# Ledger of designs, part 108: peptides against a protein of PDB entry 3VZA

Target 1, 98 residues: chain A of PDB entry 3VZA
Amino acid sequence: RVERLCKSKELFEERLGLEIRRIHNEQLQFIFRHIDHKDPDKPYMFTLSINEQGDYEVTSCTPPLDCISEFQLKVRETNNFSAFIANIRKAFTALSFK
Target 2, 62 residues: chain B of PDB entry 3VZA
Amino acid sequence: AAYVTQLYYKISRIDWDYEVEPARIKGIHYGPDIAQPINMDSSHHSRCFISDYLWSLVPTAW

## One batch from the design tools (peptide; made by RFdiffusion4, then SolubleMPNN)

Design b2_p22_1_s2 (from b2_p22_1, 9 letters changed)
Fold by OpenDDE base, seed 2:
Structure b2_p22_1_s2 (fold): chain B 98 residues (1-98), chain C 62 residues (1-62), chain A 22 residues (1-22)
Amino acid sequence: as target 1 above (98 residues)
Amino acid sequence: as target 2 above (62 residues)
Amino acid sequence: EREELDKEDVLELLRKILSAPP
């Protein structure tokens, strides 16, 4: 089972171009790659925590996204975490076109 | 890795067939209406295209 | 029509990830 889980994670990381890491202070780091077709390994990332109120809180975003605060609001309202992540990737993609 | 893989599923709604050859991207995307098979030859596409395609399966409507 | 969302499901999952041992 462990081997299958590890392989599954690796498949997700490579195919979605999304790496998920736990970092200090109980935060998750989401690292998107395969965004810029000219530089597939260029990372686009944000960090996420759950605040004292139990709400999703974006603690950093690199590069910065103008829409990130709105997305944070939306995910708190809808609890659609999938759409949250997908929209962030969409925004990063748009940003990559400069 | 169990929780992380579960999170990937919650995000993408994709279930991989991990037993196929590495060059074959095979799985199922589960949507609210119809489950869509995924079956790609990775050698025919760039990494960016593959990722873009897979993410295109994920609804962005809140 | 639209998939029902379980807010506690993802939140609980995230909490488990965040609280997991290093």
Scores: peptide ipSAE 0.647, ipTM 0.942, DockQ to the pose 0.438
Fold by OpenDDE base, seed 4:
Structure b2_p22_1_s2 (fold): chain B 98 residues (1-98), chain C 62 residues (1-62), chain A 22 residues (1-22)
Amino acid sequence: as target 1 above (98 residues)
Amino acid sequence: as target 2 above (62 residues)
Amino acid sequence: EREELDKEDVLELLRKILSAPP
């Protein structure tokens, strides 16, 4: 089971180009790669925590996204975390062309 | 790694077939309406294309 | 165990990840 879990994680990281790390102060760092086809290893990142109210809170976004605050609001309203992450990736993708 | 892999599933709704050879990207995406099989040869595509394709399976509607 | 985790919402899952030992 441990081997399967490790393998699964590696497959997700490579195939989705998404790495998830737990960092200091009880935050999760989401690192997107494979965004820029001209620079596949360039990272696009955001960090996430759960605030004192129990709400999702984006604590950083690199590079910054104008839409990140709206997405934070949307995920709080809908609890659609999948769409939240996917929309962030879409936004990073759009940014990579600018 | 159990929680993280669960999180990946919550995000992508993809279940990998990790028993196949590394060059084969095989799994199932469980969308809200239908399940979509994934079966592609990674050697035929760039890493970016593969990622873009897989993410395209994930709905962005809130 | 897997089934139980699948039944949890994302928020609870995230809390478990964030509270787990480093």
Scores: peptide ipSAE 0.643, ipTM 0.939, DockQ to the pose 0.729
Fold by OpenDDE base, seed 1:
Structure b2_p22_1_s2 (fold): chain B 98 residues (1-98), chain C 62 residues (1-62), chain A 22 residues (1-22)
Amino acid sequence: as target 1 above (98 residues)
Amino acid sequence: as target 2 above (62 residues)
Amino acid sequence: EREELDKEDVLELLRKILSAPP
């Protein structure tokens, strides 16, 4: 089971181009790659925490996204975490063409 | 890794077939409608294309 | 079993990840 879990994580990281890390102060770092077809290894990332109220809080976004604050509001409203992550990736993808 | 892999599933709704060769990207996407199979030869596609395709399976509607 | 998880499961899952020992 342990080996399968490790393999699963590796497959998700490579195939989705998404790495998830735990960083200091109880935050998660989401690192997207495979966004820019000209530079597949270029990272697009944001950090996430859960505040004292139990709400999702984006603590950083690199490169910055104009829509990130709106997405934070939407995920708090809908609790659709999948759409939250997918929309962020979509936004990063759009940004890569600018 | 257990919680992280569960999180990946919650995000993507993809379950991989772990019994195939590494070059074969095989699994099932469990969308809100009907489960759809995934079956790709990674040697025929770029890493970016593969990722874009897989993410295209994930609904963005809030 | 996975499809039986509700929306709150994501939040709980995140909390478990965030509270895990380093």
Scores: peptide ipSAE 0.647, ipTM 0.941, DockQ to the pose 0.725
Fold by OpenDDE base, seed 3:
Structure b2_p22_1_s2 (fold): chain B 98 residues (1-98), chain C 62 residues (1-62), chain A 22 residues (1-22)
Amino acid sequence: as target 1 above (98 residues)
Amino acid sequence: as target 2 above (62 residues)
Amino acid sequence: EREELDKEDVLELLRKILSAPP
């Protein structure tokens, strides 16, 4: 089971172009790749924590997204974490076109 | 990796077929309607195309 | 038609990830 779980993680990372890492201060780092077709390895990332109120809080976004604050609000309202992540990726994709 | 893989499923709603050859991208996407199969030959597509395609399966409606 | 979403499940999952040993 452990081997299967490890393989599953690797498949998700490669196929979705999304890595999820726990970093300092109880934060998760979401790293998107395969965004820029001209530079597939270029990372687009944000960090996420759960604040004292138990709400999702974006603690950083690189490159910055104008819509990230709105998305944070939306995920708090809708509890749709999947749409939250997918919309961030869509925003990064749009940004990659300059 | 158990919790992280669960998180990937919560995000993508994709379940991979782990028993196929590496060059074959097979799985099932579980959307709100009917589950749809994923079956791609990775050698026929770029990494970016594959990722874009898979993410296109994920609804963005809040 | 929308699949049921459970914030508590996701939140609990995230907390488990965040509380894991380094």
Scores: peptide ipSAE 0.648, ipTM 0.942, DockQ to the pose 0.423

Design b2_p22_1_s3 (from b2_p22_1, 7 letters changed)
Fold by OpenDDE base, seed 5:
Structure b2_p22_1_s3 (fold): chain B 98 residues (1-98), chain C 62 residues (1-62), chain A 22 residues (1-22)
Amino acid sequence: as target 1 above (98 residues)
Amino acid sequence: as target 2 above (62 residues)
Amino acid sequence: SLEELDKEDVKDLLLKILNAPP
């Protein structure tokens, strides 16, 4: 079971180019790679917490995204976390062309 | 440990086939309407292309 | 199972991750 879980995590990390870490102060760090085709290992990341009100809260975004505040609002309204992550990746991808 | 894997599924809606060779990217994507198979030869594509393709399966509509 | 996982609220899952032992 442990071996399967480790393998599963590795497959997701490599194939999606997404690493998920728990960091200090009860936050999750989402690190996207494979965004820039010229530099596949270049990281694009944001951190997320659940605040005292129970709402999704983006605590950092590197590089910064103009749309991140809107996405935070949308995920609070819809609870569509999948679309939230996918839209952030799309935004990072668009940013990589500039 | 298990929770992170579950989160990956919640995000991507992909269930991998863990019994195939490492070079084979095989699984099932459970989309809103119907489930679609994934079956790629990783040696034929760049890492960026593979990731872009898999993410293209994930709806961005809120 | 995937069926059960589909029923679980994603926020609850996130909280499980955040509140897990170090």
Scores: peptide ipSAE 0.774, ipTM 0.962, DockQ to the pose 0.906
Fold by OpenDDE base, seed 1:
Structure b2_p22_1_s3 (fold): chain B 98 residues (1-98), chain C 62 residues (1-62), chain A 22 residues (1-22)
Amino acid sequence: as target 1 above (98 residues)
Amino acid sequence: as target 2 above (62 residues)
Amino acid sequence: SLEELDKEDVKDLLLKILNAPP
């Protein structure tokens, strides 16, 4: 089972181009790759925590996204975390064309 | 870890087939209404195309 | 199972990740 779990993580990381890491101060770092077709390894990332009120809180976003605050509000309202992540990737993709 | 792989599923709604050859991207995407199979030959696509395609399966409606 | 995982709140899952031992 341990082998399966390791393989599963690797498959998701490569196929979705998304790495998820726990970092300092009780935060998760989400690192997107495969965004820019001209530079597939270029990372697009944000960090996330659950604050003392129990709300999703984006603590950083690189490169910055104008829509990230709105998405934070939306995920707090809907708890649709899947759409939250997918919309962030969509926004990063749009940014890569500029 | 197990929790991280579970999170990947919560995000993507994809369950991989782990018994196929490495070059075969095979699994099931569980959409809101129906489940759809995934079956691709990764050697015939770029990494970016594959990722874009898989993410296109994930609804963005809040 | 996937059925059980579908029932779990994603926020609870995130907290499990964040609070897990190093």
Scores: peptide ipSAE 0.773, ipTM 0.962, DockQ to the pose 0.914
Fold by OpenDDE base, seed 2:
Structure b2_p22_1_s3 (fold): chain B 98 residues (1-98), chain C 62 residues (1-62), chain A 22 residues (1-22)
Amino acid sequence: as target 1 above (98 residues)
Amino acid sequence: as target 2 above (62 residues)
Amino acid sequence: SLEELDKEDVKDLLLKILNAPP
């Protein structure tokens, strides 16, 4: 069962090109790869926490996204975390074309 | 690790088939109304294409 | 199960991850 869980994580990481790490100060780091077809291993990442008010808070974004603040607002309003992550990836993808 | 895999599911709504050969990307994507099978030969596609395709299954509407 | 996971609040899941022991 543990082996399956490990395999599952690896499959998601490779197939979605998304790595999720817990980092210091109770934050999650989301690392997207496979964004830039010319450089598939180039990371696009952001960090996330749940603040004292219980709200989603993006604590960093690299490279920066103009839309990240809006997305933070949207996910707070909707709690649609799936759309939140997907939209961030979409934004990173758009950025990779510049 | 269990919680992280659960989070991947919450994000992607994909449930993998873990019993197939490594080169086969097989699973089910659970959309809002319908479930769609995923069945790809990874050797036929780039990593970026595969990721782009899978993410295309995830709705971006808030 | 997936059914149980579908009804779990994602924020609760995130908190479980964030608060899990090292």
Scores: peptide ipSAE 0.774, ipTM 0.962, DockQ to the pose 0.914
Fold by OpenDDE base, seed 4:
Structure b2_p22_1_s3 (fold): chain B 98 residues (1-98), chain C 62 residues (1-62), chain A 22 residues (1-22)
Amino acid sequence: as target 1 above (98 residues)
Amino acid sequence: as target 2 above (62 residues)
Amino acid sequence: SLEELDKEDVKDLLLKILNAPP
């Protein structure tokens, strides 16, 4: 099972172009790649925590997204974390064309 | 870790087929209404195309 | 199972990740 878990993580990372890391101060780092077709390895990332109130909190976003604050509000309202991540990727994709 | 792979599923709603050769991207996406099969030959597509396609399966409606 | 995972709150899962040993 451990072997399958490792394989599963690798498949998701490569196929979705999304790496998830736990970093300092109880945060998760989400690193998107495969965004820019001209530079597939260019990372687009944000960090996330659950604050003291129990709410989703984006602690950083690189490159910055104008819509990230709105998305944070939306995910707090809906708890639709899937849409949250997907919309961030969509926003990064749009940014890559600029 | 197991929790991270579970998170990938919570995000993507994709369940991979782990018994196929590495070049075959095979699995099932569980959408809100229907489940759709995934079956791609990775050798015929760029990494970016594959990722874009898979993410296109994930609804963005809140 | 996927069925059980569908029932779990994603926030709880995130907390499990964040609070897990290094």
Scores: peptide ipSAE 0.774, ipTM 0.962, DockQ to the pose 0.919

Design b2_p22_1_s4 (from b2_p22_1, 9 letters changed)
Fold by OpenDDE base, seed 4:
Structure b2_p22_1_s4 (fold): chain B 98 residues (1-98), chain C 62 residues (1-62), chain A 22 residues (1-22)
Amino acid sequence: as target 1 above (98 residues)
Amino acid sequence: as target 2 above (62 residues)
Amino acid sequence: RLEELDKTPVKDLLLQILNAPP
């Protein structure tokens, strides 16, 4: 089972181009790659925490996204975390076209 | 960790087939209405195309 | 397996990840 879990993580990271890390101060870092077709390894990332009220809170976004505050509001309203992540990736993709 | 892979599933709704050769990207995407198979030869596509395709399966409607 | 996972709130998973040992 451990071997399967390790393989699963690797498959998701490579195929989705999404790495998930736990970083300092009880935050998760979501790192998107494979966004820019001209530079597939260029990272697009944001960090996320659950604040004292139990709400999702984006603590950083690199590069910055104008829509990130709206997405934070939407995920709090809908609890649709999948759409939250997918929309962020979509926004990063749009940004990569400069 | 198990929780991370579970989180990947909650995000993508993809369940991989772990019994195929590494070059074969095979699994099932569980959409809101129907489940759809995934079956790609990774050697025929760029990493970016593969990722874009898989993410295209994930609804963005809130 | 997946049916049970579908019932698990994402926030619970996130908290488990955040609170797991290093």
Scores: peptide ipSAE 0.771, ipTM 0.962, DockQ to the pose 0.926
Fold by OpenDDE base, seed 1:
Structure b2_p22_1_s4 (fold): chain B 98 residues (1-98), chain C 62 residues (1-62), chain A 22 residues (1-22)
Amino acid sequence: as target 1 above (98 residues)
Amino acid sequence: as target 2 above (62 residues)
Amino acid sequence: RLEELDKTPVKDLLLQILNAPP
């Protein structure tokens, strides 16, 4: 089962172009690649924590997104984490064309 | 590792077929209404196309 | 397997990841 878990993580990372890492100060780092077709390895990332109130909190976003604060509000209201991640990727994709 | 893979499923709603050849991207996407099969030959597509396609399966409606 | 996972809140998974041993 450990072998399958390792393989599963690798498959998701490569196929979705999304890496999830635990970093310092109780944060998760989400790293998107495969955004820019001209530079597939260029990273687009944000960091996330759960604050003392139990709410999702974006602690950084690189490159910055004007919509990230609104998305944080939306995920707190809806608890739709899937849409949260998908919309961030969509926003990064739009940004890559600017 | 188990929690991370579970998180990937919660995000994408994709369950991979782990028994196929590495070049075959095969699995099932569990959408809100119905489940749809995924079956792609990765050698015929760019990494960006594959990722864009898979993410297109994920609803963005809040 | 997936049925049980569908019942698990995402926030619980995130907390498990965040609180796992380094």
Scores: peptide ipSAE 0.770, ipTM 0.961, DockQ to the pose 0.897
Fold by OpenDDE base, seed 3:
Structure b2_p22_1_s4 (fold): chain B 98 residues (1-98), chain C 62 residues (1-62), chain A 22 residues (1-22)
Amino acid sequence: as target 1 above (98 residues)
Amino acid sequence: as target 2 above (62 residues)
Amino acid sequence: RLEELDKTPVKDLLLQILNAPP
């Protein structure tokens, strides 16, 4: 089981180009790669916490996304975390085209 | 840990086939209506293409 | 396995990740 879990994480990281890290102050860092086809290793990332109210809170976004605040609102309303992550990646992808 | 892999599933709805050769990207995407197989030869695609393709399977509708 | 996971709220998973031992 441990071997499978490790392999699973590695497969998801490589195939989705998404790394998930726990960082300081009870935050999760989501790092997207494979966004820029000219520079596949260029990271696009945001950090997320769950505040004292129990709500999703984006604490940073690099590069910044104009839509991130709206996405935060949408995920709070819908609890559709999958769409939240997918839309962020979509936005980063659009941003990579400058 | 298990929670991270579970989170990946919750995000992507993909379940990988862990018994295939490393170059084979094989799994199942569980959409809202039906499950669809994933079966790619990674040697035939760029990393970016693979990621873009897999993410295209994930609905963006809220 | 996946059926049970489908029942688990994402927020619960996130909290478990966030609150896991260092």
Scores: peptide ipSAE 0.771, ipTM 0.962, DockQ to the pose 0.913
Fold by OpenDDE base, seed 5:
Structure b2_p22_1_s4 (fold): chain B 98 residues (1-98), chain C 62 residues (1-62), chain A 22 residues (1-22)
Amino acid sequence: as target 1 above (98 residues)
Amino acid sequence: as target 2 above (62 residues)
Amino acid sequence: RLEELDKTPVKDLLLQILNAPP
């Protein structure tokens, strides 16, 4: 079972180009790759926490996204975390075209 | 690791077929209305294309 | 298994990841 779980994580990381890490100060780091077709390994990332009120809070975004604050509001309102992540990736993709 | 893989499913709604050869990207995407099969040869596509395609399956409507 | 996972709130999963031992 442990072997299957490790394989599953690796498949998701490679195929979605999304790595999820726990970092300091009770935060999760979401790292998108495979965004820039000319530089597939270039990372696009944001960090997320759940604050004392139980709300999603984006603590950083690199490169910065103008829409990230709106997305934080939307995910709090809808609790649609899937759409939250997908929209962030969409925004990073748009940004990669400069 | 279990929680992380569960999180990947919650995000993507994809369930992989773990018994196929490494070059075969095979699974099922559970969309809001219907389930759709995923079955592609990774050797025929770039990593970016594969990721873009899979993410295109994930709805962005809030 | 997936049906049960569909019932699990994402926030619960995130908290489990965040609260796991170092």
Scores: peptide ipSAE 0.769, ipTM 0.961, DockQ to the pose 0.902

Design b2_p22_2_s1 (from b2_p22_2, 12 letters changed)
Fold by OpenDDE base, seed 2:
Parts: structure tokens; C-alpha cells; sequence
Structure b2_p22_2_s1 (fold): chain B 98 residues (1-98), chain C 62 residues (1-62), chain A 22 residues (1-22)
């Protein structure tokens, strides 16, 4: 089972171009790659925590996204974590063309 | 790794077929209405295209 | 931008991920 789980993680990382890491102070770091077709390894990332109120909180976003605060609000309202992550990737993609 | 893979599924709703050849991207995307098979030859596509395609399967509606 | 990556701590990953399962 462990081997399958490890392989699964690797498949997700490569195929989705998304790496997920735990960082200090109970945060998750989401690192998107494969965003810029001219530079597939260029990372686009944000960090996420759960604040004292139990709400999702974006603690950093690099490069910055104008829409990130709105997305944070939306995910708190809808609890649609999938859409949250997907929209962030979409926003990063749009940013890469500028 | 269990929690990470669970999170990936929560995000993507993709279940991979782990037993196929490495060059074959095979799995199932579970949408709210329909399950869609994934079956790609990775040698025919760029990494960016593959990622873009897979993410295109993920609804962005809140 | 790679240098901006934080050091991962896998030992605490599970605890936070549990919160995302809610």
C-alpha cells in the first residue's frame, strides 16, 4: 500500500504539475509548475493555513494574484476546495501570458 | 502519503491506474454527473499540455 | 523562484491535511 501511495503522489505531482508541501506553522505550500509553456519548471505557489476560526487562509502567493482574496472568500463560503485550487491555477495561467 | 493522495483526489477527482506502463497516463476523472476516462500517451504531449488538459477536467464553478 | 520554497515538514503534513477533509 505504501508503495502504491508513493507512486500515486508522484503521478499527481508530475501529471498535474502540483506539489504539496507542509511548511512551518501548520501551513501547506502548493507549488504549481507546467504553467508557463516556455518555462515549464517555473513555480507558481501559494501557502495555505487554517486560522484560529477554522477558516482557510492564504498566507502567501507568489506571484501575487489580485483575485486570491476573493478566492479565499469563496472557498470559505462554498467549501469547494477543488474549485479553489483550480481557480488559482487558472489565475496563474492567465498571469503567465502577461 | 495517504493524506497527500487523498488531498490530490479531493482536488482533482482523478483516480490513476497505477499498473499501466509509465508512458501511459490512464485513470478516471469523477465529475459530478459523469465519470470520464483518461487515457493518454505521454510521449505525444508536452508536460504542460498534459497538465492543462487534466486541470481542464476540474470544474471551476464554486 | 525555486529559492522561495520553504523546507517541508512531512511530520506535520497529516495533521493539517486532516483539517482539509472536513
Amino acid sequence: as target 1 above (98 residues)
Amino acid sequence: as target 2 above (62 residues)
Amino acid sequence: MLEELENPDPSLLEELLKGFKR
Scores: peptide ipSAE 0.206, ipTM 0.915, DockQ to the pose 0.251; fails the geometry check
Fold by OpenDDE base, seed 3:
Structure b2_p22_2_s1 (fold): chain B 98 residues (1-98), chain C 62 residues (1-62), chain A 22 residues (1-22)
Amino acid sequence: as target 1 above (98 residues)
Amino acid sequence: as target 2 above (62 residues)
Amino acid sequence: MLEELENPDPSLLEELLKGFKR
């Protein structure tokens, strides 16, 4: 089971181009790669926490996304975390097309 | 890695077939209505294409 | 830009997973 889980994680990281890290101050760091086809290793990332009210809170976004605040609102309203992450990636992808 | 793999599944709704050869990307995407197989030859595609394709399976409707 | 793992907090991940329940 442990081997399966480790293998699964590696497959997700490579195939989705998404790395998820636990970092200081009770945050998750989401790092997208494979966004810019001209620079596949260029990272696009955001950090996420749960605030005192229990709500998802984006604590950083690099590069910045104008839509990130709206997405934060949407995920709080819908609790659709999958759509939240997917929409962020979609936004990063759009941003890569200068 | 149990929690992170659970998170990946919650995000992507993909379950990998981890026992196939490395060059084969096999799995199942579980959509709201039906499950769709994933079966790609990674040697035929760029990393970016593969990622874009897989993410295209994930609904963006809130 | 990228930060190394610093004092990981498993509780946050657990809370996120719990939040997926509808």
Scores: peptide ipSAE 0.215, ipTM 0.915, DockQ to the pose 0.511
Fold by OpenDDE base, seed 1:
Structure b2_p22_2_s1 (fold): chain B 98 residues (1-98), chain C 62 residues (1-62), chain A 22 residues (1-22)
Amino acid sequence: as target 1 above (98 residues)
Amino acid sequence: as target 2 above (62 residues)
Amino acid sequence: MLEELENPDPSLLEELLKGFKR
């Protein structure tokens, strides 16, 4: 089971181009790659925490996204975490063409 | 790794087939109503294409 | 851009991931 779990993480990281890391102050760092087809290794990142009220809070976004504040509101309203992450990736993808 | 893989599933709704060769990307995407198979030859596609395709399976409707 | 990267902490990661499952 341990071997399978390790392999699973590696497959998700490579195939989705998404790495998830724990950083200081109980935050998760989401690192997207494979966004820019001209530079597949270029990272697009955001960090996420749960505040004292229990709400999702984006603590950083690099590069910055104009829509990130709206997405934070939407995920708090809908609790659709999957759509939250997918929409962020979609926004990063759109940004890569600018 | 257990919790990380659980989070990946929460995000993508994909379950991989771990019994195939590394070049074969096989799995199942569990949509809201219908499960769809994934079956790609990674040697035929770029890393970016593969990622874009897989993410295209994930609904963006809130 | 990767300056925010810190050493992963399995224990804290587990706790945080549990929170995201709520």
Scores: peptide ipSAE 0.197, ipTM 0.916, DockQ to the pose 0.291; fails the geometry check
Fold by OpenDDE base, seed 5:
Parts: structure tokens; C-alpha cells; sequence
Structure b2_p22_2_s1 (fold): chain B 98 residues (1-98), chain C 62 residues (1-62), chain A 22 residues (1-22)
């Protein structure tokens, strides 16, 4: 099972172009690649934590997204984490065309 | 690895077929209404196209 | 402009992932 889980992670990372890391101060780092078709390895990333109130909190976003604060509000209201991540990727994709 | 895999599923709602050749991207996307099969030959597409396609399966409605 | 990628910390990842299951 451990081998399958490791393979699963690798498949998700490559196919979704999304790497998820734990970083200092109890944060998750989400690293999107395969966003810019001219530079597939260029990273687009944000970090996420759970604050003392138990709410999702975006602690950084690079490059910055104008919509990130709204998305943070929406995920707190809906608890739709899938839509949260997907919308961030959509926003990064739109940004890559500028 | 279990937790991160669970997180990937929570995000994407994709379950991979782990018994196919590496060049075959095969799995199932579990949408809210219907499950859709995934079956792609990775050699026919760019990495970016594959990722874009898979993410297109994920609803963005809150 | 982009932040440097930090090395993953499996222990922290597990703790935070548990928190996301709330």
C-alpha cells in the first residue's frame, strides 16, 4: 500500500502539475506548474494555514492575485476546498497571459 | 503519503488506474452528478495540455 | 519575485492535513 501511495502522489504531481509541501510555521505550500505553456516549469504558488480561529488563511501568494482575498472568504463560507484550489489555478492561468 | 493522496483526491476527485503503462493516463473523475472516465495517451499531448484538461474537470462553482 | 521553494516537512504536512479534515 505504501508503494501505491507513493506512486499516487507522483502521478498527481505530474499530471495535475501541483506539488503540495509542508513548510515552516504550520503552512502548506501549493506549487502549480504547467501553467505557462511557454515555460511549463515556472512555478505559481501560494501558502495556506489554519489560523487560531480554525479558518483557512492564505499567508502568501506569488505572483499576487487580486482575487485571492475573495477566494479565502468564499472557501470559509462554502468549505469547498476543491473549488478554492481550482479557482486559484484558473486565476494563475489568466495571469500567465498578461 | 496517505494524507497528501487524500488531499489530492479531495481537490481533484480523480482516482487513477495504477495498473496501466506509464504513458497511459487512465482514471475516473467523480463529479457531483456522474463519473467520467479519463483515458489519455500522454505521448500525444504536452504536459500543460494534460494538466489543463484534468483541471477542466474540476468544478469551480462554490 | 517568486519565493524560494522550501523543502517539505512530512511531519508538519501531516499535522496540517489533519486540520484540513475538520
Amino acid sequence: as target 1 above (98 residues)
Amino acid sequence: as target 2 above (62 residues)
Amino acid sequence: MLEELENPDPSLLEELLKGFKR
Scores: peptide ipSAE 0.213, ipTM 0.916, DockQ to the pose 0.219; fails the geometry check

